Peptides against a protein of PDB entry 4ASU. Designs and how they scored, part 61

Target 1, 270 residues: chain A of PDB entry 4ASU
Amino acid sequence: ATLKDITRRLKSIKNIQKITKSMKMVAAAKYARAERELKPARVYGVGSLALYEKADIKTPEDKKKHLIIGVSSDRGLCGAIHSSVAKQMKSEAANLAAAGKEVKIIGVGDKIRSILHRTHSDQFLVTFKEVGRRPPTFGDASVIALELLNSGYEFDEGSIIFNRFRSVISYKTEEKPIFSLDTISSAESMSIYDDIDADVLRNYQEYSLANIIYYSLKESTTSEQSARMTAMDNASKNASEMIDKLTLTFNRTRQAVITKELIEIISGAA
Target 2, 83 residues: chain B of PDB entry 4ASU
Amino acid sequence: FTFASPTQVFFNSANVRQVDVPTQTGAFGILAAHVPTLQVLRPGLVVVHAEDGTTSKYFVSSGSVTVNADSSVQLLAEEAVTL

## One batch from the design tools (peptide; aimed at target 2 G63)

Design b2_p23_3_s3 (made by RFdiffusion4, then SolubleMPNN; from b2_p23_3, 13 letters changed)
Fold by OpenDDE base, seed 1:
Structure b2_p23_3_s3 (fold): chain B 270 residues (1-270), chain C 83 residues (1-83), chain A 23 residues (1-23)
Amino acid sequence: as target 1 above (270 residues)
Amino acid sequence: as target 2 above (83 residues)
Amino acid sequence: ELEELLKRAEERYERLQEFLDKL
């Protein structure tokens, strides 16, 4: 490589390092907000799941329709955030298929579709785009829930798959159940609840679906921003190391050129 | 007893004496060790009676309340404000 | 992996500027 080539590469990498540092700061700001908003959302979401955990609702074996909702976003540069969700979705879909279940998929965020479209295109009901540019609201979750309920797909049970936030350096892909009205109403364990009107139960189920979607979006967003911050930090460090290596190469090459020129001068060959 | 909205927590695993909630079927008082039940909220007043005798009031827009067999209670409101 | 990340980072420079302006 010529001195000119090395210099050009150094300039390029230095510019990239500036970009990644700036992106880290942006991700950090979004992370701080997301973490703050996750605190109440987690309490709310866990509360929403309490009924299903306490009632231990199970779907009968003869029921075959299963829905998988994968939650991520449209935005990249966040490490394994999207691939982790997609991997879990694939695993769940394969397990359900092996059990003789019919599987349909909903993607929240375009990245899920981007990863799964080739292998699972026939199983997709809908993909929600424009996720991750703005913090998710309960209104957004309600829209998703409504769209699902109006899709005409009569699932018996389902799974919502998302990244749960643990810390700034850690997330875990998790799955939570969703149930149809029929599954909830027919569950033997629900018999202990006194005087539940059918309309009440329907309203509750719809609200619960929106609740769990909202919770999943908040967990996913916080995880994504933290992962992006880490990814940009790593990219900045890697760029720094490359700059150091290229700088050494530049210095060595420069010395070699100087030495050659000096020899030519001394020898009278130039 | 847990009482939360998507954006705010009012009570988190607290012990309370009584919670009055506005349900579609009417006003409902949840006492300690109430039988398991599930209701949906209508817009109205929530009154929380603490064990120390303190009473707090909230306005809720909609939501749900569940009382489980283990006496755990989840009051979830779409929107809620302290009064 | 690094080269791909760096390329994607450069491609997002314009969007980054928009975000920075909103902060």
Scores: peptide ipSAE 0.040, ipTM 0.821, DockQ to the pose 0.014
OpenDDE base, seeds 2, 3, 4, 5: peptide ipSAE 0.020, 0.039, 0.020, 0.025; ipTM 0.817, 0.814, 0.818, 0.823

Design b2_p23_3_s4 (made by RFdiffusion4, then SolubleMPNN; from b2_p23_3, 17 letters changed; failed a check: too like the target's own chain)
Amino acid sequence: ALAALAARAAERAALLQQLQDLA

Design b2_p23_4 (made by RFdiffusion4; failed a check: the pose's geometry)
Pose (drawn by RFdiffusion4):
Structure b2_p23_4 (pose): chain A 181 residues (1-270 with 5 gaps), chain B 83 residues (1-83), chain P 23 residues (1-23)
Amino acid sequence: ATLKDITRRLKSIKNIQKITKSMKMVAAAKYARAERELKPARVYGVGLIIGVSSDRGLCGAIHSSVAIIGVGDKIRSILTFKEVGRRPPTFGDASVIALELSIIFNRFRSVISYKTEYSLANIIYYSLKESTTSEQSARMTAMDNASKNASEMIDKLTLTFNRTRQAVITKELIEIISGAA
Amino acid sequence: as target 2 above (83 residues)
Amino acid sequence: TEELEEAAEELEEAAEELEEALE
């Protein structure tokens, strides 16, 4: 309730809002890179339960929608392949998955809407390239919604700060008038 | 005729005369009228004879060549670089 | 003195009005 507590909380939530807004543009830039590389990947991969995701969260209902194997550390987190999503998926990664060894992944449509031999590794590569494009655009909206929630929180606290600031001025003034009177 | 690596796409549904291809057994030159077959590749060169008579030379490390019941061929390699 | 007692009563009334405004 003190001004010091409110000033500290404002700076704390502003830090969150700046970070979440900073990841909205990052997901926008990484999504643009993912879609640019999805066009040649879609023309490449055309011709047992496999779940395709990532280690990196903060992407909304992507890991929860997909429901030994299992690529993406967040899919085993409910009940394995680790270290994906940090860097774009290469064909070598899809090859290692095939080397250690009917498939579920998120197909890219746009920014809003989604759906859940040598040839076998090409399907894993097709899923990896589709998934990260899906994971990044979903994260673009998830951090956009978080940046909106943090901004609404700052607005509510700013009104509290103005009420407390007025209350402190009046209190100090009464202590002066009484001390004089 | 479709020729693509994971990195870049060289030909998208040609419209081409013939394509020389490295296969595990020697080599195969795939003409416009070729039997439906499924083959696996080896380290070798790919020569693309263009419809206008010109030539295109690439290199292939490994992959697969697929010729369907119709006049359609899809050649895909892990890596293809020039030169 | 009477002017000073009146100015002390006006300052007590203004302090009570500012305490009510604070509540």

Design b2_p23_4_s1 (made by RFdiffusion4, then SolubleMPNN; from b2_p23_4, 14 letters changed; failed a check: the pose's geometry)
Amino acid sequence: SEAEQKRLEELLKLLEELQKALA

Design b2_p23_4_s2 (made by RFdiffusion4, then SolubleMPNN; from b2_p23_4, 17 letters changed; failed a check: the pose's geometry)
Amino acid sequence: DLLAELQRQLALRLLEILKEALA

Design b2_p23_4_s3 (made by RFdiffusion4, then SolubleMPNN; from b2_p23_4, 16 letters changed; failed a check: the pose's geometry)
Amino acid sequence: SEAQRLLEALLKLALELLREAAA

Design b2_p23_4_s4 (made by RFdiffusion4, then SolubleMPNN; from b2_p23_4, 12 letters changed; failed a check: the pose's geometry)
Amino acid sequence: DEELLEKLEELKRLLEILSEAAA

Design b2_p23_5 (made by RFdiffusion4; failed a check: too like the target's own chain)
Pose (drawn by RFdiffusion4):
Structure b2_p23_5 (pose): chain A 181 residues (1-270 with 5 gaps), chain B 83 residues (1-83), chain P 23 residues (1-23)
Amino acid sequence: ATLKDITRRLKSIKNIQKITKSMKMVAAAKYARAERELKPARVYGVGLIIGVSSDRGLCGAIHSSVAIIGVGDKIRSILTFKEVGRRPPTFGDASVIALELSIIFNRFRSVISYKTEYSLANIIYYSLKESTTSEQSARMTAMDNASKNASEMIDKLTLTFNRTRQAVITKELIEIISGAA
Amino acid sequence: as target 2 above (83 residues)
Amino acid sequence: AAEAQKEAAEAAALAAIEAFEAA
């Protein structure tokens, strides 16, 4: 309730809002990279339960929608392949998955809407390239919604700060008048 | 005729005369009228004879060539670079 | 000519299977 507590809380939630807004544009830039590389990947991959995701969270209902194997560390987290999503998926990653050894992944449509031999590794590559394009655009909206929630929180606390600031001024003033009187 | 690597796409549904292809057993030159077959590749060159008579030379490390019941061929390699 | 192409393709496919079994 003290001004010091409110000033500390404002800076704390402002830091969160700046970071979440900073990841909205990052997910927008990485999604643009992912869709530019999805066009040649879709024309490349055309011709047992495999779950395709990533280690990196903060992407909304992507890991929860997909429901030994299992690519993406966040899919084993419910009940394996680790270290994906930090860097774009290469064909070599899809090859290692085939080397260690009917498939579930998120297909890219747009920014809002989604759906849940040598040839076998091409399907794994097709899923990896589709998944990260889906993971990034969903993260673009997840951090956009978080930036909106943190801004609404700052507005509510600013109104509290103005009430407390007025209440401190009047209290100091009363202590002066009374001390005089 | 479709020729693509994971990185870049060279030909998208040609419309081409013939394509020389490296296969595990020697080499195969796939004409417009070729039997339906499924083949696996080896380290070798790919020569693309364009419809206007010109030539295109690439290199292939490995992959697969697929010619369907119709006059359609899809050639895909892990890496294809020039030169 | 079409039968010779077919026999060459089948021989190539069989050689790939035999290499797979040897591996």

Design b2_p23_5_s1 (made by RFdiffusion4, then SolubleMPNN; from b2_p23_5, 12 letters changed)
Fold by OpenDDE base, seed 2:
Structure b2_p23_5_s1 (fold): chain B 270 residues (1-270), chain C 83 residues (1-83), chain A 23 residues (1-23)
Amino acid sequence: as target 1 above (270 residues)
Amino acid sequence: as target 2 above (83 residues)
Amino acid sequence: AAAAERARAAAAQAAALAALLAA
């Protein structure tokens, strides 16, 4: 490589390092907010899921319609965040299909569709776009819940798949159940709940769906921003190491050029 | 007893004596060992009676309340404020 | 020509960024 080539590459990598450092700082600010907003959202969301865990709601085997909701965002450069969700969605879809279930998919965030488009395009009902530019609100979750309920797709049970935040360096892809109104109303385990009106149960399930979606969005957002921060930090470190290596190569190449020029001067072959 | 909104936690797995909630079907008092039930909240006042005899009041919008067989209670409001 | 060069520079930066993120 010529001195000019090395210099050009150094300039390019230094510019990239500035970008990755800036992106790290932006991700760090978004992470700090997301983590703060996740604390109450987790209590709220886990509280909503408590019924399904405690009531042990079972879907009859004759029921065949299953909905998978994958939760991520539209934005890249966050490590394995999207691929982790998509991988679990694929695994779940394959298992359900092998069990003779009909599987439909909803993507929250465009990245899910981007990953699954070639293999699962026919199973997609809807993809919610414009996810991840701003922190998710309960209003956003309610809109998603309402659109799902009004989609006309009847499902018996479902799975919401998202990344649960553990720490700045760790997330885990998890699955939580979603049940249709018909499934919850017909569940034998619900018989212990006293005098539940059908309208009350419907409204309750609508709130529960919105709650679970909101919770999943908050977990996903926190996980994503943390992963992005880490990815940008790693990229910045890798850029630094490459700059150091190229600087050494530049110095060696410069010395070689000078030595060659001196020899040419001394030999008169210039 | 857990009482939360999407943005704020008021009680998290706390022991309380009684919780009065505004439901669509009317006023509802949740006592210790209440039978399992599900209700939807209407706008109104929540009153939490602590074991020490203190009372706390909250205004809630919409939401849900769940009483489980294990005597755990989840009060989930869309919006809630301390009064 | 200048727009094409900017597009090439942006693509090269994106590729270099992708390489740094994959390493």
Scores: peptide ipSAE 0.049, ipTM 0.873, DockQ to the pose 0.006
OpenDDE base, seeds 1, 3, 4, 5: peptide ipSAE 0.026, 0.024, 0.038, 0.042; ipTM 0.867, 0.869, 0.875, 0.874; seed 3 fails the geometry check

Design b2_p23_5_s2 (made by RFdiffusion4, then SolubleMPNN; from b2_p23_5, 10 letters changed)
Fold by OpenDDE base, seed 1:
Parts: structure tokens; sequence; C-alpha cells
Structure b2_p23_5_s2 (fold): chain B 270 residues (1-270), chain C 83 residues (1-83), chain A 23 residues (1-23)
């Protein structure tokens, strides 16, 4: 490589490093907000799941319609955030299909569709786009819940798959159950909640669905921003290492050019 | 007893004496060892009676309340404010 | 190295897109 080529590459990598550093700072700011907003959202979301855990709601084996909701975003450059969700969705879909279940998919964020469109396109009910530019609100979750309920797909049970935040350096892809009104109403364990009005139970279930979606969005967002911050940090470090290597190559090449010029002068071949 | 909105936590696994809730079917008081129930909230006043005798008042917009067999209570409001 | 290069290329593309959007 000529000195000019090395210099051009150095300039390019230095620019990339500046960009990745800037993106790291943006991700850090978004992470700090997301983590703060996750604290109450987790209490709220876990509280909403408490009924299903405490009542041990089970879906009868004869029920065949299963919904998978994958939660991520539209935004890249966040490591394995999207692929982890998609991988678990694929695994779950395959297991359910092997069990003779009908599987439908909802994607929250365009990245789910982007990963699964070739293999699972026929299973998609809907994909929600424009996810991840702004922090998710309860209103956003309510829109998703309403769209699901209005889809006309009468699922028996479902799975919401998302990345749960553990720490700034760790997340875990997890699944939480979602149940239809009919499944909740028919569950034997719900007998202790007798005399519940059908409209009350419907409203409760709809609200619970929105709550779980909201919770999953908050966990996903926090995980994503932390992962993006880490990915941008790693990219910045890798760029630094490449700059160092190219700088060494530049110095060696420069010395070789100088040596060649000196030999030409001494030899009189100038 | 847990009482939260999407954006704020008021009580997290706390012990309380009584919680008065506004439900669509009517307002009722949740006491210790209340029978399992679930209800949806209407806009109205939540009153939390702590074991120390203190009383806190909240306005809620909508939501749910669940009393489980283990006497755990989840009060989840879409919006809630301290009064 | 390839993952880093891909991340760098994607970051560069995102920056070029951001620069193009700012222009």
Amino acid sequence: as target 1 above (270 residues)
Amino acid sequence: as target 2 above (83 residues)
Amino acid sequence: AAAAERAAAEAAAAAAAAEAAAA
C-alpha cells in the first residue's frame, strides 16, 4: 500500500471511531433514561403477571392456536438483541409446530420481520414499525394490544418473547405467557375467583395484555440501549487498534521510502 | 400489597391494614385475608391504611386490582396521583 | 475482526446516512 492509501484508510477509520464514540454517548443517555423508566415498569409488569403465576393458568392440550409476540425494535447496531429474540421465536415456533399447534407471529419492531420474513412470512399477523426511536409509552402498548385483540385471530395461548434487562453488560431473552379470555375463563384454578362478571374479566384481560406488552417493551428498550452502548464501545476500541496497526505500517512504509530515496541519491541514479 | 402505575410505584410488597378501591362494580375495602378476587378500577379515590395508622389518598384513572389466595394484592393503575 | 469491521461499516453507513440527512 502507498503512503497515500494508508493515510486515506487512517482517515476513514478515525472518522468511524468518532461516529462510534458519538453513538456510544447517545446510547448511554438513552440507556440512563430507559433504566430509570424500567424500575416502575418492572414492578407494574411483574404485578400484572402475578395472577397468571399465582393461579397457575394452564391451557388444555387440545387447544391448538398459539400466538408468538417477538419484541425488539427497528434500530440496528445493538449486538445480538434482535437475533436472540428471533432465535427463540424460531425455536418456539418449531416446537409448537412439532406438537401440532397452529402458530401465528406478531413482530414488534421491523427487525423481527427482517430476520423472519423468508422462513415465517405466512405466520405473521402484523408487524409494528417505528419502534425504538422514542421510549415506549403505555399508549404504545395499548395500541399493540388493541391491534392484537382486533386481529380476529382467536389464539388460545401465546408467548411474548423479549430481552429482560439484567445489567449494563447483561440481558436474557425470556418468554412470558399470554392467555386468551376463554383460556382464563375456563381455567380450573380461576374457580377461587368465582362470581366475576364476564365484562370485568374481559376488561381485566385486555388491561393485563397491555401491561405485559408495556413491560416487555421497557425491558427490551433498556436491554437494547445497554447493548448498543457496549457495541459502540467495542467498535471504538477495534477502530483504535486498527489505527495503531495502520500507523505502524505507515511509519515503516515512510522509512522505506526515505531509504529508497537516499540510495538513489548515493548511487547517482537520480 | 403492590400499588403502581406504569411510571410510578407507590407501594411495593408492603404490608398494609386496608386498601379502599373504586371498582366498576362498586367501591370495596380490602382487608387482611380478604377472599380472592379481581376487579377493574373506575376513576376514583384509593385510600391506603397503613399498619401504623397513617392514611394515604390517591386518585386513579383506570386499572385493575387482584387479591390472590396467598393474600397478595396487586393494584395497578394506568394513571395515579397522590392527593 | 469481521464482526468489528461489519459494525464499523454499518456505523459508517449510518453516519453517512446521518450526514446525508443533515445535508
Scores: peptide ipSAE 0.020, ipTM 0.848, DockQ to the pose 0.008
OpenDDE base, seeds 2, 3, 4, 5: peptide ipSAE 0.017, 0.016, 0.018, 0.017; ipTM 0.856, 0.859, 0.859, 0.858

Design b2_p23_5_s3 (made by RFdiffusion4, then SolubleMPNN; from b2_p23_5, 11 letters changed)
Amino acid sequence: ALAAAAAAAAAAAAAAAAAAAAA
Fold by OpenDDE base, seed 5:
Structure b2_p23_5_s3 (fold): chain B 270 residues (1-270), chain C 83 residues (1-83), chain A 23 residues (backbone only)
Amino acid sequence: as target 1 above (270 residues)
Amino acid sequence: as target 2 above (83 residues)
Amino acid sequence: not in this file (backbone only, 23 residues)
């Protein structure tokens, strides 16, 4: 490589390092907000899931329609965030198919579709795009919930798969159940609840679904921003190491050029 | 008793004497050992009676309330404000 | 309910503004 080639490469990597450093700072700011907003969202979402845990709602074995909702975003450069969700979705879909269940998939965020499109295209119902540009709101979750409920796809049971936030350096891909109105209304465990009007139960289920989606979006967003911050830090460090290596190569190449020029002068004077 | 909105937590696993909730079917008071029920909130006033005799009022826009067999209550409002 | 809730969010914002004005 000529001195000119090394200089061009150094300039390029220095620009990449500036970009990754800037992206790290943006991710850090978004992470700090997401973590703050996750605290109440977790209480709210876990509170909504409490019914399903306490009622031990079981889907009858004869019921075959299963919905998988994968929660991620549209944005890349966040390490294994999307691939972890997609891996669990694939595993769950394979297990359910082996159990003789019909599996349909919903992707929250375009990255799920981009990973699964080739292998699971026929199982996709819908993909929600424009996820992850702004912090998710309850309104965003409500739109997703309503579109799901109005999709005309009759499912008996579902699974929402998302990354639960643990810490700035750790997330875990987890699954939470989603039940259809029919599954909830037919559950024997629901008989202990006082006579619930069908319209009340429907409305309750709409809230429950929106609540769970909202919770999953908040967990996913916090995990994603943390992972992006870490990924951009690693990219910035890798760029720094490459700059150092290229700078050493530049200095050695410059010395070799000077030595060659000196030899040419000495040889031309003989 | 847990009372939260998506953005704020008012009570988290607290012990309370009574919670008055505005439901679509009518307002009712949740006492200790209330029968399990599911209800949907209408816009209105939530009144929380604490064990110490303090009373707190909240306006809620909508949401759900769950009374479980274990006497745990989840009041999940879409929006809630302290009054 | 969620569609009604979206309409109620506008009412709650108005009620929060009214509560903030009454405080």
Scores: peptide ipSAE 0.040, ipTM 0.903, DockQ to the pose 0.030
OpenDDE base, seeds 1, 2, 3, 4: peptide ipSAE 0.032, 0.033, 0.033, 0.034; ipTM 0.878, 0.897, 0.897, 0.897

Design b2_p23_5_s4 (made by RFdiffusion4, then SolubleMPNN; from b2_p23_5, 14 letters changed)
Fold by OpenDDE base, seed 2:
Structure b2_p23_5_s4 (fold): chain B 270 residues (1-270), chain C 83 residues (1-83), chain A 23 residues (1-23)
Amino acid sequence: as target 1 above (270 residues)
Amino acid sequence: as target 2 above (83 residues)
Amino acid sequence: ALEAQRAADLAAQAAVLAELLAR
């Protein structure tokens, strides 16, 4: 490589390092907000899931329609956030198919579709775009829930797959169950719940779905921002190391060029 | 007893004497060992009666109430404010 | 020419970023 080539590469890496440092700071600010907003959202979301855990709702074996909701975002540069969700979705879809279930997929965030489009395009019902630019709101979750319920796909059971936040350095891809209104209404374990009107149950289920989606979005957002912060920090460090290496190479190459020029002067003067 | 909105937690696994909730089918009081039920909130007042005799009032917009067989209660409001 | 050069520069930057993220 010529001195010019090395200099050009150094300039490029230095520019990228500035971008990654800036992105780290932005991600850090978004993470701090997301983590703060996750605290109540977790209590709220876990509270919504309590019924399904306590009632031990079982889907009959004859029921074959399963919905997978993958939750992530449109935004890249966040490590394995999207691939982790997609991997879990693929695994779940394969397991369900092997069990003779019909599987349909909903993607929350365009990155899920981007990863799964080639292999699972026929299973996608809908993909929600414009996720991750702003913090998710309960309104956003409600819109997703309503669109799902109005999709015309009569699933029996579902799975919502998202990254649960553990710490600034750790997340875990998790799955939570989603049940259709029909599955809940027909569940034997629900017989202990007295005087549930069908309209009440329908409305309850709409809230439940919105609650779970909201919760998953908050977990996902916090995990994503944390992962992005880490990824940008790592990129910045890697850039620094590369700059140091290239600077050494530049200095060595410069010395060699000078030496060569001196030899040429000496040889030409002779 | 858990009472939360998406943005705020009011009670988290707390012991309370009674919770009065505004539901679409009417207001009812949740006492200890209340029968399991599912209800949907209408806009109105939630009144929490603590074991120490204190009473707290909240306005809620909408949401759900779950009373489980284990006597756990989840009050999940879309919006809630302290009064 | 200028647009092509900008596109090339952006592509080069994207490649560098991808390399930095892969490590």
Scores: peptide ipSAE 0.120, ipTM 0.884, DockQ to the pose 0.006
OpenDDE base, seeds 1, 3, 4, 5: peptide ipSAE 0.064, 0.051, 0.036, 0.112; ipTM 0.865, 0.864, 0.845, 0.883; seed 1 fails the geometry check

Design b2_p23_6 (made by RFdiffusion4)
Pose (drawn by RFdiffusion4):
Structure b2_p23_6 (pose): chain A 181 residues (1-270 with 5 gaps), chain B 83 residues (1-83), chain P 23 residues (1-23)
Amino acid sequence: ATLKDITRRLKSIKNIQKITKSMKMVAAAKYARAERELKPARVYGVGLIIGVSSDRGLCGAIHSSVAIIGVGDKIRSILTFKEVGRRPPTFGDASVIALELSIIFNRFRSVISYKTEYSLANIIYYSLKESTTSEQSARMTAMDNASKNASEMIDKLTLTFNRTRQAVITKELIEIISGAA
Amino acid sequence: as target 2 above (83 residues)
Amino acid sequence: EEELEEMEELEEELEEEEELEEE
């Protein structure tokens, strides 16, 4: 309730809002990179339960939608392939998955809507390239919604700060008048 | 005729005369009228004879060539670089 | 209080994401 507590909380939630907004544009830039590389990947990959995701969270209902194997550390987290989503998926990564050894992944449509031999590694590559395009655009909205929730929280606390600031001024003033009187 | 690597796409549904291709057994020159076959590649060159008579030379490390029941061929390699 | 708890959980998740980016 003290001004010091409110000033500290404002700076704390502002730091979260700046970070979540900073990741909205990052997901927007990385999604633009993912879609530019998805066009040649879709024309490349045309011709057992495999779950395709990533280590990197904060992407909304992507890991929860997909429901030994399992690519993406967050899919094993419910019940294996690790270190994906930090860097764009290469064909070599799809090759290692095929080397260690009917498939579930998130297909890219737009920014809002989604759906859940040598040839076998091409399907794994197709899923990896589709998934990260899907993971990044979903994260663009997830941090956009988080930036909205943090801003609404700042507005509510600013109104508290103005009430407390007024209440401190009047209290100090009463202590002066009474001390005089 | 479709020729693509994971990185870049060279030809998208040609519309081409013939394509020389490296295969595990020697080499195969795929004409417009070729038998339906499924083949796997080896380290070798790919020569693309354009419809206007010109030539295109690339290199292939490995991959697969697929010619279907119709006049359609899809050639895909892990890496294809010039030169 | 509930809204502050949500913001604290989101802060912890962002710190874990920063650690993953540093690795």

Design b2_p23_6_s1 (made by RFdiffusion4, then SolubleMPNN; from b2_p23_6, 8 letters changed)
Fold by OpenDDE base, seed 4:
Structure b2_p23_6_s1 (fold): chain B 270 residues (1-270), chain C 83 residues (1-83), chain A 23 residues (1-23)
Amino acid sequence: as target 1 above (270 residues)
Amino acid sequence: as target 2 above (83 residues)
Amino acid sequence: SSELEEMDKLKKELEEEKKLEEE
């Protein structure tokens, strides 16, 4: 490599380092906000899931339509955030298929589609884009919920797959159930609940779906921002190390050039 | 008793004496050992009666309320404000 | 070097992310 080449690379990597440092700071700020907003969202979301946990709602085996909602974002540079969700989606889809279920997929965030498009394109109902630029709102979740309910796909049971935030250095891909109105209405475990008006139950289910989606988005966002912060930090460190290596190479190359020039001068070969 | 909105938690697994909720089918009071039920909130007043005798009032826009067999209650409002 | 390739990959990803942020 010529001195010019090394210099160009040095400049490029220094620029990368600057960008990654900046992105780290941005991610840190977004993480801090996300974590604050996750606290109430978690209580809210877990509260919404309480019914399903307590009632132990089961889908009859004869019900074949299953919906998988993968939750991530459009944004990269966040480690294994997207791949973890996609991996679990694939696993779940395979398991369900093996059980004779029909599987359809909804992707929240374009990255899910990007990963699964080649292998699961026929199973995708819809992909929601423009996720990750702004913190998710309940309105966003409601839009997704509404779109799902209006998609025309009459699922019996579903799974929402997302990264649950544990700590700044840890997340876990989780799966939570979603149920159709019919499944809830027909569940034996729901018999202990007083007869609920069909309209009430429908509305309840709509809220439930929106609530769970909102919760998943908040968990995912927090996990993503923390992961991005870590990824950018690592990238910055790697860039720093590369700069050091290239600098050494530059210095060695420079000395070699100087030595060559001196020899040429001394030898009269120039 | 859990009472929360997407952005704020008012009660988290708290013990309360009574919660009055506005539902589409009418307002009702949730007492200890209330029968399991699912309801949808209408815009209106939520009144929480604490065990210490304090009463807190909230306005909610919409949402859901779940009363489980184990007496756990989840009041989840889309929007809620302390009054 | 594998490290340089990683940096090139990172650069590409950064550019893609920048585009997304500007949109």
Scores: peptide ipSAE 0.422, ipTM 0.931, DockQ to the pose 0.921
OpenDDE base, seeds 1, 2, 3, 5: peptide ipSAE 0.419, 0.421, 0.422, 0.415; ipTM 0.924, 0.930, 0.928, 0.931

